# Peptides against a protein of PDB entry 2N1D, part 71

Target 1, 169 residues: chain A of PDB entry 2N1D
Amino acid sequence: EVKVKIPEELKPWLVDDWDLITRQKQLFYLPAKKNVDSILEDYANYKKSRGNTDNKEYAVNEVVAGIKEYFNVMLGTQLLYKFERPQYAEILADHPDAPMSQVYGAPHLLRLFVRIGAMLAYTPLDEKSLALLLNYLHDFLKYLAKNSATLFSASDYEVAPPEYHRKAV

## One batch from the design tools (peptide; made by RFdiffusion4, then SolubleMPNN)

Design b1_p17_7_s4 (from b1_p17_7, 9 letters changed)
Fold by OpenDDE base, seed 1:
Structure b1_p17_7_s4 (fold): chain B 169 residues (1-169), chain A 17 residues (1-17)
Amino acid sequence: as target 1 above (169 residues)
Amino acid sequence: DIEELKKALDKILAALK
């Protein structure tokens, strides 16, 4: 089994996110004020500013692209709580061709890393390749932790209206 | 989708080598 370590600083947020949605019946405001695309772009720029080599910069760009693609593939089927399904349906109806990385934000992106370990177990990777990939994933998670004050906030959620509750099962 | 994930990861791995 492959385990992706979530920084201790971010684990409490996962609990808060779960509580806001499932117990308090709130929804993350969409479209996100800072979407996944922008978060990944900021990360890439951050890495470039650290004086990386050309090869290292290329690798970062591919990591960003890979995380984005992974998010877009997984969001609708794997990353949503049941209460969020009607909201997702509305997003698809209004923006059928928009990638979810342009709609959702940091909380849902973080949920991706809770699931990625299990998915990697189904991907044939040698030990060296897996270690290298994990290093980059952990590096990105550390970036999220460093910027958690601006990326994760309960104020980005809102109480779902009564009409929404009737849609949610 | 595991297949799509694999494609994304393969690109990353190629860049890391």
Scores: peptide ipSAE 0.065, ipTM 0.709, DockQ to the pose 0.089
Fold by OpenDDE base, seed 3:
Structure b1_p17_7_s4 (fold): chain B 169 residues (1-169), chain A 17 residues (1-17)
Amino acid sequence: as target 1 above (169 residues)
Amino acid sequence: DIEELKKALDKILAALK
């Protein structure tokens, strides 16, 4: 397995996220006030503002696009806890053609990086290519950590209503 | 799903070269 190191600052959030959903039976408010698309856009703009070369800017744009696509592919099948499935089904029913990167936010995006290592293991990458990719992924994770105060908050969750509990059983 | 992921990763890798 390819190891993608999650910043220590974000590991407690993964635990809180898990606890909010699975133990406290809360749901992340959807659509997210700041969706994955917006987060990735902000990251790209942040990188541009740092005076990157054209080559680095191009690479960042492709990384953003790749993460977005990866998220959209993985969200429904790999990134949701069981308790979140009815919510996801409702989202699909109401917005069948909307990419999930426009619906979900930072917590679910962070969950992607818990899974990405295993997925990268199925991709035949040479050592150099893998190292480069990991560097960019870690750079993005570092960005998330730097902005964690605004991206991750328990106030973005709410207690699921009784009717939700009935269909989540 | 895996194929789409591979496609996304390929784009990233191409940009890194």
Scores: peptide ipSAE 0.049, ipTM 0.699, DockQ to the pose 0.088
Fold by OpenDDE base, seed 5:
Structure b1_p17_7_s4 (fold): chain B 169 residues (1-169), chain A 17 residues (1-17)
Amino acid sequence: as target 1 above (169 residues)
Amino acid sequence: DIEELKKALDKILAALK
């Protein structure tokens, strides 16, 4: 299995995220105040502002596009805890054609990178190509870590109402 | 899902080479 290193400063958040939802029975507020699309756009702009060459700019755009597509494919099937399923169903009913990258935010995006390593194991890549991809994924994760104070907060969660609990069992 | 992931990764790899 390919290991994608999560920055140490983000690992505690993964635990808090899990605790908020599974044990405290809270839900991330949707639609996100800052959605995945916005986060990726900010990252791309950040990279472009650092004086990248045209080739590097193109590469960043493709990385962003790839992450977005991967997120949109994986969110519903791989990134949700059981308690979040009714909320997801409501989102689908209200916004059937909206990509989940426009609905969900940083916590769910971070969950993607917990799973991506195992998924990369299904893709035959030579060592050099894999290293290159991992470098960009790690670069993005480092960006998330640098902006963690604004991207990850327990205040973005709220206690689920009693009627939600009845449908989440 | 795997197929979509592969397509995404292929695009990334193509851009990075």
Scores: peptide ipSAE 0.049, ipTM 0.705, DockQ to the pose 0.089
Fold by OpenDDE base, seed 2:
Structure b1_p17_7_s4 (fold): chain B 169 residues (1-169), chain A 17 residues (1-17)
Amino acid sequence: as target 1 above (169 residues)
Amino acid sequence: DIEELKKALDKILAALK
């Protein structure tokens, strides 16, 4: 299995995220105030401001595009807790053609990196290519950690109403 | 899903090579 290392400072957030939803029966407020698209855009701009070469800038843009695509493919089937399923169904009904990267935010994006390693393992990769990819993924995770104070907050969650509990598993 | 994931992976890898 391909191992994607989550920064230590973000691991507690994964626990808090899980606790807020599964134990406290809260939901992340949707649509996100800062969605995945904007987070990835900010990252790309951050990398550009660091004086990267043209080739490296191009690679960053493609990595961003790839992360976005992975997120949009995996959100509905891989990244949601059972309690979040009714909310997702409502989002699909209200915005059937909207990519989920425009709806969801940092917490769900972070969950992607818990799952992405296993998905990458399905495709044989040479050691060099895998190392390069992992370096970019880890670099992005480092960016999330650096900006964690603004990206991850329990105040972005709210207690689900009683009617939601009745239809949630 | 797996097909789309592989497509995304290939795109990323192409950019990094």
Scores: peptide ipSAE 0.117, ipTM 0.747, DockQ to the pose 0.149

Design b1_p17_8_s1 (from b1_p17_8, 8 letters changed)
Fold by OpenDDE base, seed 2:
Structure b1_p17_8_s1 (fold): chain B 169 residues (1-169), chain A 17 residues (1-17)
Amino acid sequence: as target 1 above (169 residues)
Amino acid sequence: MEKIRELTLKLVKLLEE
């Protein structure tokens, strides 16, 4: 299995996210105030402003596009807790043509990197190619960690109403 | 799973160019 290392700074948030949803029966407010598309755009702009010669601008754009595609493919099938399923169904019904990267935000984006490793293992990549991909993914995760104070907050969640609880059993 | 594999191969190809 391919191991995608989550920065230590973000691991506590994964626990908090899990606790908010599964134990406290809260839901992330949707649509997100800052969606995945916006986060990725900010990352791309950040990389361009740094003027780093190690990563070409075109490569950053491709990584952004790739992460977006990963997220949109995996959100509904891999990234949701059971308690979040009714909310997802409602989103699909109300916005059937909207990519989920325009609806969901940082917490769900972070969950992607917890699950993506197992799926990457099914792709026959040589060692160099895998290292290259992981380097870009880890660089993005580093960005998330650096901006964690503004991207992750329990205040973005709210207690699900009683009506929702009856649907989410 | 197949879609992820395709996306990965595409992304790696683009990054190696």
Scores: peptide ipSAE 0.622, ipTM 0.948, DockQ to the pose 0.603
Fold by OpenDDE base, seed 1:
Structure b1_p17_8_s1 (fold): chain B 169 residues (1-169), chain A 17 residues (1-17)
Amino acid sequence: as target 1 above (169 residues)
Amino acid sequence: MEKIRELTLKLVKLLEE
């Protein structure tokens, strides 16, 4: 398995996210006020504003595009807790043509990085290529950690209504 | 899984250019 290191600052949030949904039976409010697309856009703009000559603009754009595609591929099958399945079905019915990166937000994006390592292990990459990719992914994770106070909040969740509980059985 | 492999290879290729 490819190890993707989650910043220590974000690990408590993953626990809270799990607790909110699995134990407290809450749901992240959808569509997200700040979706994955916007988060990635902000990251790209942040990187461009730094003026680092070693940070090629084209590379940042490709990383953003790559993360977006990873998310859209994995969200429905890899990133949802069982309790979230009815909500996802409703989203698909209401927004059949919308990429999930336009619907979901920071918490689910962070979950991607918990799961992506196992998926990357199936790609035949040499050590140098893998290190390169991981460097970019870790750089993005550092950005999430730096902005965690604004990106992650329990107030973005709400108690699921009784009718939802019946659907989740 | 195959899609992820394709995406990964594509991304790595672009980053190495």
Scores: peptide ipSAE 0.523, ipTM 0.928, DockQ to the pose 0.620
Fold by OpenDDE base, seed 5:
Structure b1_p17_8_s1 (fold): chain B 169 residues (1-169), chain A 17 residues (1-17)
Amino acid sequence: as target 1 above (169 residues)
Amino acid sequence: MEKIRELTLKLVKLLEE
């Protein structure tokens, strides 16, 4: 399996996210106040404003596009807890043509990087190509860690109503 | 799986340019 290293600063949030939904029976407020598209846009602008030679500008744009595609493909099938399924069904019914990167936010985006490693293992990449890809993914994760105080908050969740609990059984 | 594979190959190709 391909190892995607998640910054230590973000690992506690993964536990909190799981606890809020699975144990406290809360849901992330949708549509997100700051969706995945906006987070990726902020990242791209941040990289461009620094003007360093570590990452080429064209590569940043491609990485942003790539992460967005990964998220939109994997959200519905691999990134949701069982308790979140009724909420997802409601989103699909109300917004059938909307990409999930415009609906969901930072917590679900972070979950992508927990799951993506196993998926990348099935892609025939040589060692150099894989290292190149991982370097860019890790750079983005570093950005998430740097901005974790503004991107991840329990206040973005709400207690699910009783009628939702009946649907989630 | 196939879609992720295709996206990955495309992304890597672009990053290597």
Scores: peptide ipSAE 0.644, ipTM 0.952, DockQ to the pose 0.594
Fold by OpenDDE base, seed 3:
Structure b1_p17_8_s1 (fold): chain B 169 residues (1-169), chain A 17 residues (1-17)
Amino acid sequence: as target 1 above (169 residues)
Amino acid sequence: MEKIRELTLKLVKLLEE
């Protein structure tokens, strides 16, 4: 499979995220206070402010758009733990036309990069094209790592109510 | 997976421009 390397700084968060949901039976607060759209926008602005970079502004915008599309396609089918399914169903019912990038936040966005590699493997890309794509994805992941203190917090989760437990487990 | 393939091909093409 295509290997998307998660920065070491973010791996502990993935464990905490998993623990909060699966073991502690908590849910990420939705809609996210800072959703995926906002995170991507901040990234784009960050790249723009850096000025002289190897990445063209146009390319950054395309990467942002691409990541957003990846997320919106994969969230419901690939990025949720079993415990989160009822919450997702409720979100779909309440906001049927809203892209999930406007609902979910950093933790789920990070999960995308855990899963995306396997799916990218099915795309017929030559090595150079794949490397190019991965470079952009890794650049974004570096951004997430640099901003991890503000993007990832256990305080964004809350204990699921008893009613939820009955429908989830 | 099909949608991801389409998105990826599109993205790569745009990035290579």
Scores: peptide ipSAE 0.606, ipTM 0.945, DockQ to the pose 0.596

Design b1_p17_8_s2 (from b1_p17_8, 8 letters changed)
Fold by OpenDDE base, seed 5:
Structure b1_p17_8_s2 (fold): chain B 169 residues (1-169), chain A 17 residues (1-17)
Amino acid sequence: as target 1 above (169 residues)
Amino acid sequence: MDRIRELTLKLVKLLEE
């Protein structure tokens, strides 16, 4: 499969996220205070502010749009733990027309990059094209790592109520 | 899977321009 390298700074968070949901039976607060759309927008603005001539502005915008679409396609079927399924169902019922990038936040966005590699492997890309795509994805991950202190926090999770536990069986 | 493949091909095409 295609290997998407997760920055070492973010790997512990993936473990914490998993633990909060599966072991501690907590849920990420939804809708997110800072949703995926906002994170991607901040990234785009960050890249623009750097004034780097090597990075074309249109390319950054396309990467942002691409990541957003990846997320919206994969969230419901690939990125959720079983314990989160009832919450997702509630979100769909309450916000049937809202893209999930407007509901979910940084932790679920990071999960995308754990799963996307296997999906990319099924796309026939030459080595040069794949390297180009991976470079942009890794650059975004580097941005997440740089801003990890503000994007990832256990305080964004809450203990699920007893009635939720019954539904999550 | 098919949707991801389509998105990827589209994205790569745009990035190569």
Scores: peptide ipSAE 0.638, ipTM 0.950, DockQ to the pose 0.610
Fold by OpenDDE base, seed 3:
Structure b1_p17_8_s2 (fold): chain B 169 residues (1-169), chain A 17 residues (1-17)
Amino acid sequence: as target 1 above (169 residues)
Amino acid sequence: MDRIRELTLKLVKLLEE
């Protein structure tokens, strides 16, 4: 399995995210106030403003596009807890043509990086190519960690209504 | 997984340019 290192700063959040949903039966507020698209845009702008010669601008854009695609592909099938399935179904019904990157936010985006490694393992990449990709992914994760205080908050979750509990069992 | 593989291959190719 391809190892995608999650920054230590974000690991506690993953636990809190899991707890909020699975134990406390809360749901992330959707549509997200700050969706994945906006997070990625902010990242791209951040990288651009740094003027770092190590990362070409086009590469950052491609990484952003790639992460977005990863997320949109995996959200519905890989990134949701069981309790979130009815919410997802409602989102699909109400917004059938909207990419999930426009609906979901930072917590679900972070979950992507927990799962993406296993998926990448099935891609025939040489070690250098894999390292290159991982470097970009890790750089983005570092950005998430740096901005974790503003991106991850329990206040973005809300207690699911009783009627939701009945359908989410 | 197939879609992810395709996306990854494309992405890597672009990043290596």
Scores: peptide ipSAE 0.669, ipTM 0.956, DockQ to the pose 0.632
Fold by OpenDDE base, seed 4:
Structure b1_p17_8_s2 (fold): chain B 169 residues (1-169), chain A 17 residues (1-17)
Amino acid sequence: as target 1 above (169 residues)
Amino acid sequence: MDRIRELTLKLVKLLEE
């Protein structure tokens, strides 16, 4: 499979995220105060403001669009823990036409990068193309790591009510 | 899976331009 390296700074958060939901029976507050769309927009603006010559502006925009599409395709089927399924069902019922990138936030976005490698492996890419794609993905992950203090917080989760537990696995 | 493949190919194509 394709290896997408998660920054060391973010690995502890993945554990905390898992713990909050699976062991502490908490749910990420939805709709997210800062959704995936907003995070990606901030990243694009950040890259633009840096004025680096390494990445073209149009490329950053395409990467943002790509990540968004990846997320929207994979969220419901690949990125949720079983405990989150009832919440997702409620979101779909309330917002059937809304992309999940407008509902979910940083933790779920980070989960994408845990799973995306296996999915990318099913696309035949030459080494140069794969390296190019991975470079952009890793650059975005680096951005998440840099802003982890503001993007990832246990305070964005809340204890699920007893009635929710009855609906969950 | 097909959708992801499609998205990946599209993205790579755009990045290589």
Scores: peptide ipSAE 0.507, ipTM 0.924, DockQ to the pose 0.598
Fold by OpenDDE base, seed 2:
Structure b1_p17_8_s2 (fold): chain B 169 residues (1-169), chain A 17 residues (1-17)
Amino acid sequence: as target 1 above (169 residues)
Amino acid sequence: MDRIRELTLKLVKLLEE
């Protein structure tokens, strides 16, 4: 499969995220205080403020749009742990027309990059095209790592109530 | 899978412009 390299400083967070939900039976607070749309917007603004040193502005916008679409397509079917399914069902009921990028936040966005590589492998891209795409994705991941202190926190999770446990089991 | 492939092809095309 296509390997999307996760920055080393973010790998411990993936473990913590998994532990909080699967072992500690906590849930990420939804709707997120800072949703995926906001994170992507901040990234775009960050890139704009630095000028066109690495990537063209139009390309950044396309990457933002692309990541958003990836997330909205994959969240419900690929990015959730089993314990999170009842929460997702509730979100769909309460916000049926809202894209999940407006509901979920940084932890789930990071999960996208764990899963996206396998799916990219089924797209017929030549070596140059794949390298180009990966460069943009890695640049965004670098941004997440740079801002990890503000984007990832265990305090954004809360213990699921007893009634939720009955639904999840 | 089909949707992701479609999105990827479109994205790459745009990035190569």
Scores: peptide ipSAE 0.665, ipTM 0.955, DockQ to the pose 0.596

Design b1_p17_8_s3 (from b1_p17_8, 9 letters changed)
Fold by OpenDDE base, seed 3:
Structure b1_p17_8_s3 (fold): chain B 169 residues (1-169), chain A 17 residues (1-17)
Amino acid sequence: as target 1 above (169 residues)
Amino acid sequence: MEKIRELTLKLVKLLEK
C-alpha cells in the first residue's frame, strides 16, 4: 500500500482519540467548533503567508480541495469507529446536504491520513506522480503537527448520554 | 474506491500543472 507517514507528534493523539471513543465511550462534539473546512482554509492561508515556498499557490488550493473531497468521500465509510455510527446517522438525518467537512473536525481529518494510503494504492500512479502527491499530503500533515496543541484536545469530546449507549453497543 | 481513484487522478493532474 501507499505509505502516508503520520508525524510522530500526532501519533499519541491518534491513540488518545481511539481511547476517548472506544474505551471511554465519548463522542467528538458535533458540529465541530473548528471544522475541516476551516482547518484547510487556515492551512491555505498559512502557505500563502510563507511566501517563498516550493508550493505554488495554485497547487496548495488544489491540495486543499483534494483533501476536502477525500474526507467527504471517506468519512462515513472509512473514518468512523463503531461507537460513532449512531452519531453519524443523526448528523446525516439532521444535515443531509451538508458535506462532512463542515461537520467534523481535526481528529477525524487526521484519521483520514491513517486510511488514505490504502485507498490511494488503488490508483495506478507512476512513482513520480505518487511522490508528488505524498509530498503535498505530508506537508499538510506537518502543518497539523505544528498546530496540534490548538487542533487536538480531549475537551472537544464529551461523554455520550445513556440513550446513546443503548443504541451504540 | 472508484471515487477515490477519480479524485486522485484529478488531483495529480492538477498538481502537475
Scores: peptide ipSAE 0.455, ipTM 0.913, DockQ to the pose 0.594
Fold by OpenDDE base, seed 2:
Structure b1_p17_8_s3 (fold): chain B 169 residues (1-169), chain A 17 residues (1-17)
Amino acid sequence: as target 1 above (169 residues)
Amino acid sequence: MEKIRELTLKLVKLLEK
């Protein structure tokens, strides 16, 4: 299995995210105040501001596009806790044509990188190609860690109402 | 899973350009 290393700075957040949802029965507020599309755009702009060459800028844009596609494909099937399923169903019903990268935010994006390694293992890649891909993914994760104070907050969650609890059993 | 494999191959090919 392909191992995608999560920065140590972000591991505590994964635990907090899990706790907020599964133990405290809270939900991430949707639509996100800062959605995945916006986060990826900020990352791309950040990389551009660092004075990258045209080739590097091209690669960053492709990585952003790739991460977005991965997220949109995997969110509904791989990234949600059981308690979040009714919320997801409601989002799909209200916005059937909206990509989930426009609805969900940083916590769910981070969950992608917990699961993506197993998904990458389904594609046979040579060592050089895999290293290249992992390098870009780790670079993005480093960006998330650097901006974790603004991207991850328990205040973005709220206690689910009693009527929701009845749906999420 | 086929979609994921396609995305992976696509991304790798683009990054290698």
Scores: peptide ipSAE 0.440, ipTM 0.909, DockQ to the pose 0.651
Fold by OpenDDE base, seed 4:
Structure b1_p17_8_s3 (fold): chain B 169 residues (1-169), chain A 17 residues (1-17)
Amino acid sequence: as target 1 above (169 residues)
Amino acid sequence: MEKIRELTLKLVKLLEK
């Protein structure tokens, strides 16, 4: 399995996210006030603003696009807790053609990096290519960690109504 | 799985340019 290292600063949030959903029966507010698309855009702009000659703008854009695609493919099947399934179904019904990166936000985006490693292991990449990819992914994760105070908050969750509980079972 | 593989190969190819 390919190991994608989650910054230590973000690991407690993964636990809180899990707790909010599974134990406290809360749901992340959808559509997200700050969706995955906007987070990725902010990251790209951040990288560009640094003006570092070592930064390849085209590469950053490709990484952003890639992460977005990863997210949109994996969200529905890999990143949701059971309790979130009815919410997801509602989103699909209301917005059948909308990419999930336009609906979901930072917590679910972070979950991607918990799961992506296992799937990357099935891609025939040489060590150099894998290292290159991982470097970009880790750089993005570092960005999430730096901005964790604004990206991750329990206030973005809401207690699910009783009628929702009946759906989730 | 297959889609992720395709996306990964595509991304890596672009990044290696």
Scores: peptide ipSAE 0.638, ipTM 0.951, DockQ to the pose 0.609
Fold by OpenDDE base, seed 1:
Structure b1_p17_8_s3 (fold): chain B 169 residues (1-169), chain A 17 residues (1-17)
Amino acid sequence: as target 1 above (169 residues)
Amino acid sequence: MEKIRELTLKLVKLLEK
């Protein structure tokens, strides 16, 4: 398995996210006020503002596009807790053509990086290529950690209504 | 898994340019 290091600052949030949904039976409010697309856009703009060369800017854009695609592929099958399945089904019914990166937000994006390492292991990469990819992924994670106070909040969750509990059995 | 592999290879290829 490929090791993707989650910043220590963000690990407590992963626990809180799990607790909010699994134990407290809450749901992240959808569609997200700040979706994955916007987070990635902000990251790209942040990197551009730091004086990157043309080539580095190109690379950042490709990383953003790659992360977005990973998220959209993995969200429905890899990133949801059981309790979130009815909500996901409702989202698909209401927004059948919308990429999930336009619906979900920071918490689910962070979950991607918990799972992505195992997925990367399926691709035979030489050490140099893997190191390069991991460097960019870790750079993005550092950005999430730096902005964690604004990206992650329990107030973005709400108690699921009784009718939802009936669907979730 | 094939889709993931394709995405990974694509991204790596682009980053190495």
Scores: peptide ipSAE 0.426, ipTM 0.906, DockQ to the pose 0.661

